# Designs tried in a protein design run: peptides against a protein of PDB entry 6O8C. Part 80

Target 1, 262 residues: chain A of PDB entry 6O8C
Amino acid sequence: VGLRYEKISLPKIHPRYDLDGDASMAKAVTGVVCYACRTASTLLLYQELMRKGVRWLVELVKDDYNETVHKKTEVVITLDFCIRNIEKTVKVYEKLMKVNLEAAELGEISDIHTKLLRLSSSQGTIESSLQDISSRLSPGGLLADTWAHQEGTHPRDRNVEKLQVLLNCITEIYYQFKKDKAERRLAYNEEQIHKFDKQKLYYHATKAMSHFSEECVRKYEAFKDKSEEWMRKMLHLRKQLLSLTNQCFDIEEEVSKYQDYT

## One batch from the design tools (peptide; made by RFdiffusion4, then SolubleMPNN)

Design b2_p16_3_s4 (from b2_p16_3, 9 letters changed)
Fold by OpenDDE base, seed 4:
Structure b2_p16_3_s4 (fold): chain B 262 residues (1-262), chain A 16 residues (1-16)
Amino acid sequence: as target 1 above (262 residues)
Amino acid sequence: LPEELEKKLSEEFKVK
C-alpha cells in the first residue's frame, strides 16, 4: 500500500578540482535532486488524493450508520407494537381463565411474550453498540479524520517549490560546469569561481536532500502508516454496522412469526 | 385477535 519510490543518495563529491569530474558530478547531482522534486510532487499528490478518499469514506460510514439507526428504529417500533398486542392478548386470556375458557393457549401466548421481551432486550445491546460507534465517529473520537489534515505533507508547505529553487541553482551550476569542461582549461579567476560554485552546489544539494528526506519522505511515511491504521479501523467499523443491521433484520423476521397472534 | 377473544368472553358472560 502506498507509492513506491527509489532511495536516492548524492554522489560522492571529490574535493579535487577536476573539470571533467566536476561536470559529471554536477550532472549526477542534478539528476538526483530532479528526481527528489518529482518524487516529492508525486507523494504530495498521493496524500491529497488520499485525504479526499478519507473524507469520502467518513461520509459513507456515516450514511451506513444512519441507515442502521433507521432500521433499528423501525424494528423497535414493530417489536413494541407486537409486544403491546401480545400483552393485550395475555390480559384477555387471563380474564377467560376466570370462566375456564381457552386456558391451554395462555401458556403459548405467555411464551411468545417472553420471547418478544428477550428480543426487545437485545435492542438495548444494539443501541449501546450504535452509541459506541457514534462516539468513535464523532469529533475527537477514535475514528476522527483530523489526522488526515495534520499528518503528512501539504501544498501549503511548498516543499516542491523549495526543492525546485534548489534544483534551479544546481542546474545553473551544472550548465556552467559543462561549459567549463568544454574550455578544457580555466584562467585562475575562473578556476576560483568554479571551486566556489562547487561548494555552492554541494550546499544546495545537501540542503535539498535533507529537506526531501525530513520534510517530504518522513512525513509521507508517517501519513501512510496512519492512513493504513485508520483505514483498517474504519473497515472494521463498517463490518460492525453491517452486523448490527443484520441483527435488526433477524429480529424483524422473528417478530413477523408472531404477528398472527396480534 | 384480542378483539375476537374479548367478544368470546362477552358471549360467555351473557350465557352464564
Scores: peptide ipSAE 0.000, ipTM 0.335, DockQ to the pose 0.002
Fold by OpenDDE base, seed 1:
Structure b2_p16_3_s4 (fold): chain B 262 residues (1-262), chain A 16 residues (1-16)
Amino acid sequence: as target 1 above (262 residues)
Amino acid sequence: LPEELEKKLSEEFKVK
């Protein structure tokens, strides 16, 4: 999970004045910082898409939960109704025995009653599990999505724009160094400007790379790790919901076998 | 079933 990107580093900047070397270095720096800008933009886009996906998944799981709760409620009502009917039947057969009438089926009905009561007891476990799931999905729960708003990078951080400003400054110096290279030799004043611009290039490049690493990459990695952990937990929760749903269906099926006795 | 069974019992007691 997550986007792969290449680890980038600035080329070595030689202190010596060299028009050919400085133009080549400036070109390389421009390329590296350009890559950083593009990568930062891509990482930001990924995170924004993931945030949308997280919100979508939360709503999906809430819908699954509500469906499971509904099914559980339906089964409880059906089961309770069946139990009450069987209890009435048991009482009727007990009266038959008291008057010395044949009650050969009493044993079977009593066994059914016992089985239904056992099924009813399992509803408490299902309810407890659903409550646990609800608590985990609730605000402040273990599966809350608040981290998605806090972790990572955001458009409001203006990271791409900040990097782009630095890239523009670097690019301007690069184009000047191309011109300087074409002149083969600079006058004294132009040489001093070239040397000064080389220092500016270094500072802009260093600032860009630091910003990229600390404010873009590091925060992205934190977001990625958190999203992977959260996603794993959500998938597990969905499996739990499915299991609970299946248990409800199993109980419903078992109850249907005894419908003829009601 | 319980209501039907109760009815049958009631009828049987009337016959006896």
Scores: peptide ipSAE 0.005, ipTM 0.335, DockQ to the pose 0.002
Fold by OpenDDE base, seed 5:
Structure b2_p16_3_s4 (fold): chain B 262 residues (1-262), chain A 16 residues (1-16)
Amino acid sequence: as target 1 above (262 residues)
Amino acid sequence: LPEELEKKLSEEFKVK
């Protein structure tokens, strides 16, 4: 579950000149943009932590893969050795039959040989599955972690810093509007400056909210969705590896039953 | 097992 944040919106900015109203509005805008800055920072931190988690999981799955490959290789060697020994046994029994010796066990040994060959064929399927998994984990594969470096927001984007600059401008205007409110009445020139500052405030606020929404929130949500999808796929892959490992153990156990016949 | 069977075969050839 990703970070929860509250949807923020700018207060309605009235075009009417009102020193009390403008100060209150500016205070509210400052609060909203301040929240946006903090939220953007938190969202960035979350993504950086998730990227670390992704890298960690990739290494974990690679280790699982290598262990499975090792186990598979061990089983193949054991199975091949067992097959060769059974084949030698079959040949000996065939020679005994040619000299009219009793070979009542030949049928049983032949059946064992057939079973071992079937087990050997299953190793081919396991190999194919492992190759598929390897291809998916490889660079350019379907489970590559390249998306984690592309999706979302990054420290290099300097989104938090950009928002902070806008917040500083807004805060400065807010403090001026507090002073203007305290004066109760402004001279004509000061009133005109106040009106211009109100327009600047609006411009900075809208720019901040647009940047926050489009460059921070939207990209974060895309990253979150992609990470959840990728994580589910990786967990499924781990289950597949576990299944393959268990199959190797099952084959090893079956082969062990026939080692006494070699 | 193969070695034991080979031994048995050899024994049968000695008796014949």
Scores: peptide ipSAE 0.005, ipTM 0.345, DockQ to the pose 0.002
Fold by OpenDDE base, seed 2:
Structure b2_p16_3_s4 (fold): chain B 262 residues (1-262), chain A 16 residues (1-16)
Amino acid sequence: as target 1 above (262 residues)
Amino acid sequence: LPEELEKKLSEEFKVK
């Protein structure tokens, strides 16, 4: 899970003045920082897509929750109706038993009544579970999606743009070093400029790599870790909702068996 | 069922 990217490092920069070596080094640095820019952009895009996915999943789970609550309510109404009807039947049979009629049937109906009351008690447990799920999904709950807006990198951070500026500076120096290489030998003043530009290139490259590592990669990894943890919890919660729904169906089926006695 | 049982009960009392 997550985007795979290659670990990048700057090439070794030799302190010695060498027009051929410096041009080659500058080319390599340009390539590395260019890769960093593209990678940073890809990582940002991934996070934005994941944020959309998170919002979508939250809405989906909320819908599942509402459906489960609806089903639970339906079953409660049906069960309560069945219990009331059985209670009326019990009262009638109690009157009949006083007249020495159908004592054996009263025992069976009483057992059904007891079973229905047990089923009714289980509805309280389902309700408690649904309330717990609701609390977890609520704002400030353990499964709130606030982290998705806080963690990671954002377009507003302008990380890609900052890296691109540094890349432009590095690229300019690289093109100058290509020209210097073509001259084969530089005058004293031009040689000094070349040496200064090499120092600038090192500075820009180091700054780019530091920014990429600290502001792009590190924050992305934190976002990724949080997203994986949250996703696992959400999927588990969805399974719990499904289990509760199935319990409601099971109770409804059991109640349907006793409707003939009402 | 309860209504049917009430009818049966009423019929038995008429036959006493």
Scores: peptide ipSAE 0.000, ipTM 0.337, DockQ to the pose 0.002; fails the geometry check

Design b2_p16_4_s1 (from b2_p16_4, 10 letters changed)
Fold by OpenDDE base, seed 1:
Structure b2_p16_4_s1 (fold): chain B 262 residues (1-262), chain A 16 residues (1-16)
Amino acid sequence: as target 1 above (262 residues)
Amino acid sequence: MEIEEFEKKMEEEEKK
């Protein structure tokens, strides 16, 4: 989920000297650059919030991992204990069978032993899966959050402040053009100043829009794309952890059925 | 507040 923003462009600036047109144009430019400033600020805020969210999610998933590992360990201990007890029982019944006693029960216990060994084998797969998950969460792993610090825009870039400075310059010219319009006609010197200011306005506006596009929007889009991809992977990872946890519970439940034989 | 909001979003995404 990303922030939606409107694609903005500067109005056409006519080179012709026109006090009414220039005032109107300057107003429009001011509006566009103002929007850029606000948008840049919003995009920055979004990214900062996402970075916090990323850090939070990493910790959450690590906690989930640790819980899963703990549960797995518990099951392994229980299963191993049960296997050892069944093996002792098997040995006892094998001795009894040698003296032609209780042959029928040995088959059942042996079957239980076989089932438990199969369950034990499945623990190896769970362990391998957990190791894979751990590797992915580790520094330098596929789910590392390094991208969150590298991609996008940061407060230290001062993009909003830079845009604001340009906006201030543009706004000043706009207010002057409003005054010029009110005068209807300017003296030669004032007319020349107006023309120069119009050029300055164009320069500032172009610089602002370029900066907005290249340093704010583009970087934001890159950050957004990376964040979405990473988020999907993290969600999938959590599902994997849940699946592994459930497998542990299933094994534990199965083992509990055989505890009466121990 | 921020953490809770993210938790809610995560829960919603997990249901998909």
Scores: peptide ipSAE 0.005, ipTM 0.374, DockQ to the pose 0.009
Fold by OpenDDE base, seed 3:
Structure b2_p16_4_s1 (fold): chain B 262 residues (1-262), chain A 16 residues (1-16)
Amino acid sequence: as target 1 above (262 residues)
Amino acid sequence: MEIEEFEKKMEEEEKK
């Protein structure tokens, strides 16, 4: 669940010269652009925190992977040792059968050997699964975290600072319009300046809102969507690792039942 | 409203 923000729009700007209306409009515009600045900052912070979270999760999953690989290796060693011992035992019993020993014991040991070989075969499937996971986590893999550095907005983009500059310009005009309103009537030259400032205010406001929408909000939404998808896949992968670990434990437990024969 | 349209409307209002 990403950050919720309100959809904002600029107030209607009437082209007619009106000192009271222009001051009120300028106040409203200042408020809207101020909200955009704050929102952009919040969205940036969220993305930076998410990037930290992504890095953390990658390291966590790598640790889980290494533990699983270690456990798998341990089981393989134990299983191979057990198989070798059973094979030696089979050879001894085969020699003893030449001297009229019970065939039933050899049959039991041979069955154990067959079961152990089947368990060994299942380890190959676990290995293949681990290799797949490793491939997905590797640089350039399907679960690579490179997107976190490419998508969204970054401090280096200076989006908040750019919006703040525009806000400062708008705020200055707003304060002037408050003064103009207080004068009730402007001289001809001052009236012309007021009209030009109104055009500048519109320009700055439009530029700010376009920048906010296209460079902040749109990129944030793209980042959010990618992060959610990636996170789901990573959590699923972690569950797969747990499953593989449990399979290793199950094999180890089964092998332990046959250790009495070795 | 586009900037150019706004400028045009401002000019029209100034002529009144």
Scores: peptide ipSAE 0.018, ipTM 0.583, DockQ to the pose 0.788; fails the geometry check
Fold by OpenDDE base, seed 5:
Structure b2_p16_4_s1 (fold): chain B 262 residues (1-262), chain A 16 residues (1-16)
Amino acid sequence: as target 1 above (262 residues)
Amino acid sequence: MEIEEFEKKMEEEEKK
């Protein structure tokens, strides 16, 4: 999961004055930093798309949660109604027993009552699980999406623009070095300018690569790792919600078997 | 190579 990018490194920059070598080196540096700019843009775009996906998934899971809560509530109402009716029936049979009627039917109804109470206890467990899920999805919870806004790179960081400025400076020096190469030999003053420009090139290149590595790549990798972890947890949560929903259906089915007695 | 080291080497090459 994630974008694949090639590991880039600056070519070796020799301190020796060499018009042909310096032009070739400057061309290579320009290419590397250009790749860094494009890669930074791609990494940023990927993260922005992932943030949209995260928001979408959060809403989807919230919908699943609400559906499960609704189903649970429906089952609780049905179950409570059934329990109340069975309790009324038990009271009637108890009164009839005082008049010397057979106890066999009372035993059956009492057993049903016991089973319904067990099902009611199971609903309490489902409620606790739903509360736990709600707490995890709540702001500040373990599955909150706040990390998506904190981790990684953002358009507001202007990393691509910063790299582009450095690339422009490097490209300008490269074009000058191409001209210097064409001259074959420089006068003393032009040679000194060339040497200073080479130092500037090195400075801009190292700054660009440092910025790319530390502010773009490293932060992207952190975002990617966090997104993968969060995604696994969210998928597990969805499975848990499905399980709870199925438990509600199972309880509803069991209760329906006893509705004939109510 | 650090910038300072590179600058030093450039200065050394200029003296040759």
Scores: peptide ipSAE 0.020, ipTM 0.592, DockQ to the pose 0.817; fails the geometry check
Fold by OpenDDE base, seed 4:
Structure b2_p16_4_s1 (fold): chain B 262 residues (1-262), chain A 16 residues (1-16)
Amino acid sequence: as target 1 above (262 residues)
Amino acid sequence: MEIEEFEKKMEEEEKK
């Protein structure tokens, strides 16, 4: 998802001196560069908003991570407590078997112990997964948001301002060309000035369009692409965290079945 | 059209 903009191009500029044509051309150029300025501003705003969104999402995911870690820790404590109690029970029964108690109860308790140990092993896997997620979210990690500060256009680049300056120059020439057109015929000196201004117009216009395409559009597209990629990865990570949380709940539920033996 | 080419064409048109 990104802002859509219309592809713009400069009108054809004829080198021939033509007051009517030059005024029309200048008007068209002014319109194009004006659109570029507005578009650049909009693209910048979008990126700034997206950067805020990225930061927000990072914090949200960190909160999810911390919650998952907390839940995991809670389950580990509960599980360890249950294991310790079962182990004590096993020891008691082992001693009693030496004094002619039936082995059937010991077998059941031993089976529970084995199941609990398996659950404990699964917690180790969850821990490893959480560590992996933590590493990915850490500074320099694969899901770090450093790209959001590097990619795209920034207010400090002053792209909109630079384009606006060029637009101002172009607009000034356009207004002069309107006046020239109204005169229908220029004296030699004014004609030379007109021709020179036409060259300036072309220069400013091409500079504006080059700057717009290379410094605004291209960088925006790079930012957008990176943002989309990163966003997909972050959403996937959130799903992973949810899965881990659910696994913790499942383990907790399973452990609760054996709490009567503790 | 490149600036240099445009300038050249403008100069040529001026000479006409």
Scores: peptide ipSAE 0.020, ipTM 0.592, DockQ to the pose 0.811; fails the geometry check

Design b2_p16_4_s2 (from b2_p16_4, 8 letters changed)
Fold by OpenDDE base, seed 2:
Structure b2_p16_4_s2 (fold): chain B 262 residues (1-262), chain A 16 residues (1-16)
Amino acid sequence: as target 1 above (262 residues)
Amino acid sequence: SSFEEFLKEMEEEEEK
C-alpha cells in the first residue's frame, strides 16, 4: 500500500529564440516543477504518517507480548502447583502399595503425573518462542523500527523547500516570458536577457527534476518497500503471539481437569 | 553535460 504518483518529465527546450514558444515552454516547465513540489510534499506527509503508524504498531505488539508473557507465567505457576500436588499423592500411594493396597489408583495417578510433565515440557517450547519474539522486537532485532527513521525522506532534508525555491525562480522567468511574448519583439538587450533567462530556466528545471527523482521519489520507493516488508513481518508476529496465548489457555484447561485428583 | 550541450546549441543559434 502506497501513494500513486504520475511520472512526469520536462518538456523539450529548444535552443532557438522564439517568444511564443519560449512562453509556452516556460508555462509547461512551471507546471511540471509545481507538480514535483506538490508530489514531494505529499510523499513526505505519507512517510511521516507511516512513521507514526510504525511506532504505534510497535507499542501495540509489545503490549501483546507482555500479555502473552503474563498468561504464560500464570499457567506455569498453576501447572507447577498441580504437579507438586500430584507428586505428593503419588508418594502416598506408593507407600500404600508397599502393603499391596490401591495399586489401580496409583496407576491412574501416575498417568496423570506423566501427562502434566508433558504439558510442562510444552511450556519450555512456548518460552523459547517468546524469547525469540522478544529478541526480534528488541533494539537491533530483525523487527526493529530503526529503518523508519533512516529510510525515505524527512522534513529535515528540506526537499520541498529546495524545490519551492527553484519553482519560484522558474515562475518568475515564466511571467517575464509572458510579457516578452506580449511585446512581440524585443530590443537587442532585452533579447539577450531573455536568452540568458531561458538558460537559467533550463538549469533550475533540470536541477529541480533531478532532485525530485533522486532525493524524493527514489527514497520514497525504498521507504515504501521496506515498510511493506516490515508490516508483513509484524502482522505475522502478532499471529504468533496469539497462537502462543491460545496454547497457554489450552494447557490451563487441561490442567483444570486434574484438579479433582489433588 | 547535457546542459553544456544545450548552452552550446543556444550559442550556435545566436550566431546564425
Scores: peptide ipSAE 0.024, ipTM 0.533, DockQ to the pose 0.938
Fold by OpenDDE base, seed 3:
Structure b2_p16_4_s2 (fold): chain B 262 residues (1-262), chain A 16 residues (1-16)
Amino acid sequence: as target 1 above (262 residues)
Amino acid sequence: SSFEEFLKEMEEEEEK
């Protein structure tokens, strides 16, 4: 997954003075570095979009968390209310048993009370799970999005601009080499300039490709890998939240069955 | 470095 790009390399540069060959080589170098510039720009854009997506997902999951917490709180209140009512009923029946034989009904109510207490105990597990999720989402937690600001390339790095400057220098030399080729033969001074420009072209091209590989591609790949891992974990966490929500609904439904006895 | 080697080769070509 991620952006696919072609692995490119610089053409072979021959040290021999050859106006035709040098023009062709310069054209090829210009093409390669141009591709690197465009690719770097695309990789940067991808990362910026991903950072926006990460922020969006964090907010979404926080909303889901808050909703789950709210539902859990509601269930706790309902359950506690039901337990208190059942306890009152138990006390009434215990008093009545001193006067009339209602043992069977008291037993049923006591069983309900026991079941409700078990449901109440399960809320502790849900609470613990929510606390764990909260800690993971908190600043400095395992699912913090700080990596998105640290990893990869950023507009402030000016990588595309740096590559563009080098491309401009290379392009200028290429155009000169086209002119030189058209002359078929250069004067001694012009020949020396051509040779120096060829050295400069090699220098700029090498610098551009090194920068592209080390500062653009490598950092992009690192960002991509971290983003994929983080996204997987976040999606899993979201599923956990959904599971907890469903557990709350299940408990609420079970409690509703006993409300008729309160 | 590869560039230094390139420069050396260029110098050698000029000497021929």
Scores: peptide ipSAE 0.023, ipTM 0.533, DockQ to the pose 0.947
Fold by OpenDDE base, seed 4:
Structure b2_p16_4_s2 (fold): chain B 262 residues (1-262), chain A 16 residues (1-16)
Amino acid sequence: as target 1 above (262 residues)
Amino acid sequence: SSFEEFLKEMEEEEEK
């Protein structure tokens, strides 16, 4: 998952003075750096969109968490109510046992009570799981989205603008080299300027490509990798929440079987 | 650096 980009390298720059070769080289360099600018912009946009997606997913999972907590709470209330009613019934039967009532009914109610207590213990496990999930989602937790703000490239870095400035310089030299080529021969002073500009072109191009590689591509790849890892963990967490919800439903269903005794 | 090498080569070509 992620944007695919082509790894383009700068053409070989020969130190020899050659008006035709220099113009061709400059054109190629302009093309490469232009591609870098566009790619950097696209990578930045992708990351910004992903950050929005991350925030959205966090909120979604928080909502899922709250729903699960709500369901758990409902089940706890129902279960506690059922347990209390059964306990009252047990007490009544214990009193009646003194009056020669059959012990069989008390045994059945006692068994139900035991089953309900087991279900209550499972609620404790669900609670612990929810607490774990909450801790993971909390600030500083393992699933915090702070990485999304730290990793990758940001508009504030002005990487695209920096590359654009370099591209402008390169383009200017390219156009000059195109003119120089058209002249076929330059005067000594113009030749010296051409040579100097060629050095400048190389400098700008190298700077642009290094910046692109180190500050755009590398950081993007780091962001991409981190996002994939985080996304996988978040999806897993969401599945855990669903599992907990289903457990609550199962408990509720089981409790409903005993509500007739309350 | 490759740039420094390039500059050196350019200087050498200018001396020719």
Scores: peptide ipSAE 0.023, ipTM 0.539, DockQ to the pose 0.895
Fold by OpenDDE base, seed 1:
Structure b2_p16_4_s2 (fold): chain B 262 residues (1-262), chain A 16 residues (1-16)
Amino acid sequence: as target 1 above (262 residues)
Amino acid sequence: SSFEEFLKEMEEEEEK
């Protein structure tokens, strides 16, 4: 989800000398470029906030990972302890079995041992999954946040400032055109200046809108697309971690049922 | 609509 903005274009600039039309056109151009400046600023702010959010989410997921690893470790210790105790019990009953005693009980304990070993095998799968997650979160991994620093626009690009300079030039010409309109008719020299200023206006406006489109909007959209994809993957990863945690809890609960036999 | 609002704002500023 990103900021919505309207795609605007410059008004048509007529080559004809017309004081009323030129003033009106200049006003419209000023508005469009001003909108571009504000939009560029907003898009920049959004990206900066998103970068902060990305960093925050990375740390959050790392914390989740560490918690899952901790829980997994706890379960492994508990499970191993339980297995060792059951194995001791099995050995005792095997000795009794040699004298044809307690055969039924040995069968029950052996079944428990088998179940515990199956649970232990599941831990291997969990470990593999955690390693995969760690790899994905590591520097250079598929979920690295390096893109957030590379993609999009940055304050150092000075895009807003560059647009503002052009806007200032355009605004100055617009105010002059308002004055020219009020005069109704210009002397020859002033008319020539007006015509030159109109050309300058066109140049500045075109430059501004080109810069806005190519250096602000396009880069923003690329950033937005990458951020959405990355965010979706990170959320999925977090769900995977939760699933692994739940699996650990399930194993722990099952192991607890057999602790009375040890 | 945001651009239209912006234009309106510009017009209002000029009327001041």
Scores: peptide ipSAE 0.036, ipTM 0.674, DockQ to the pose 0.029

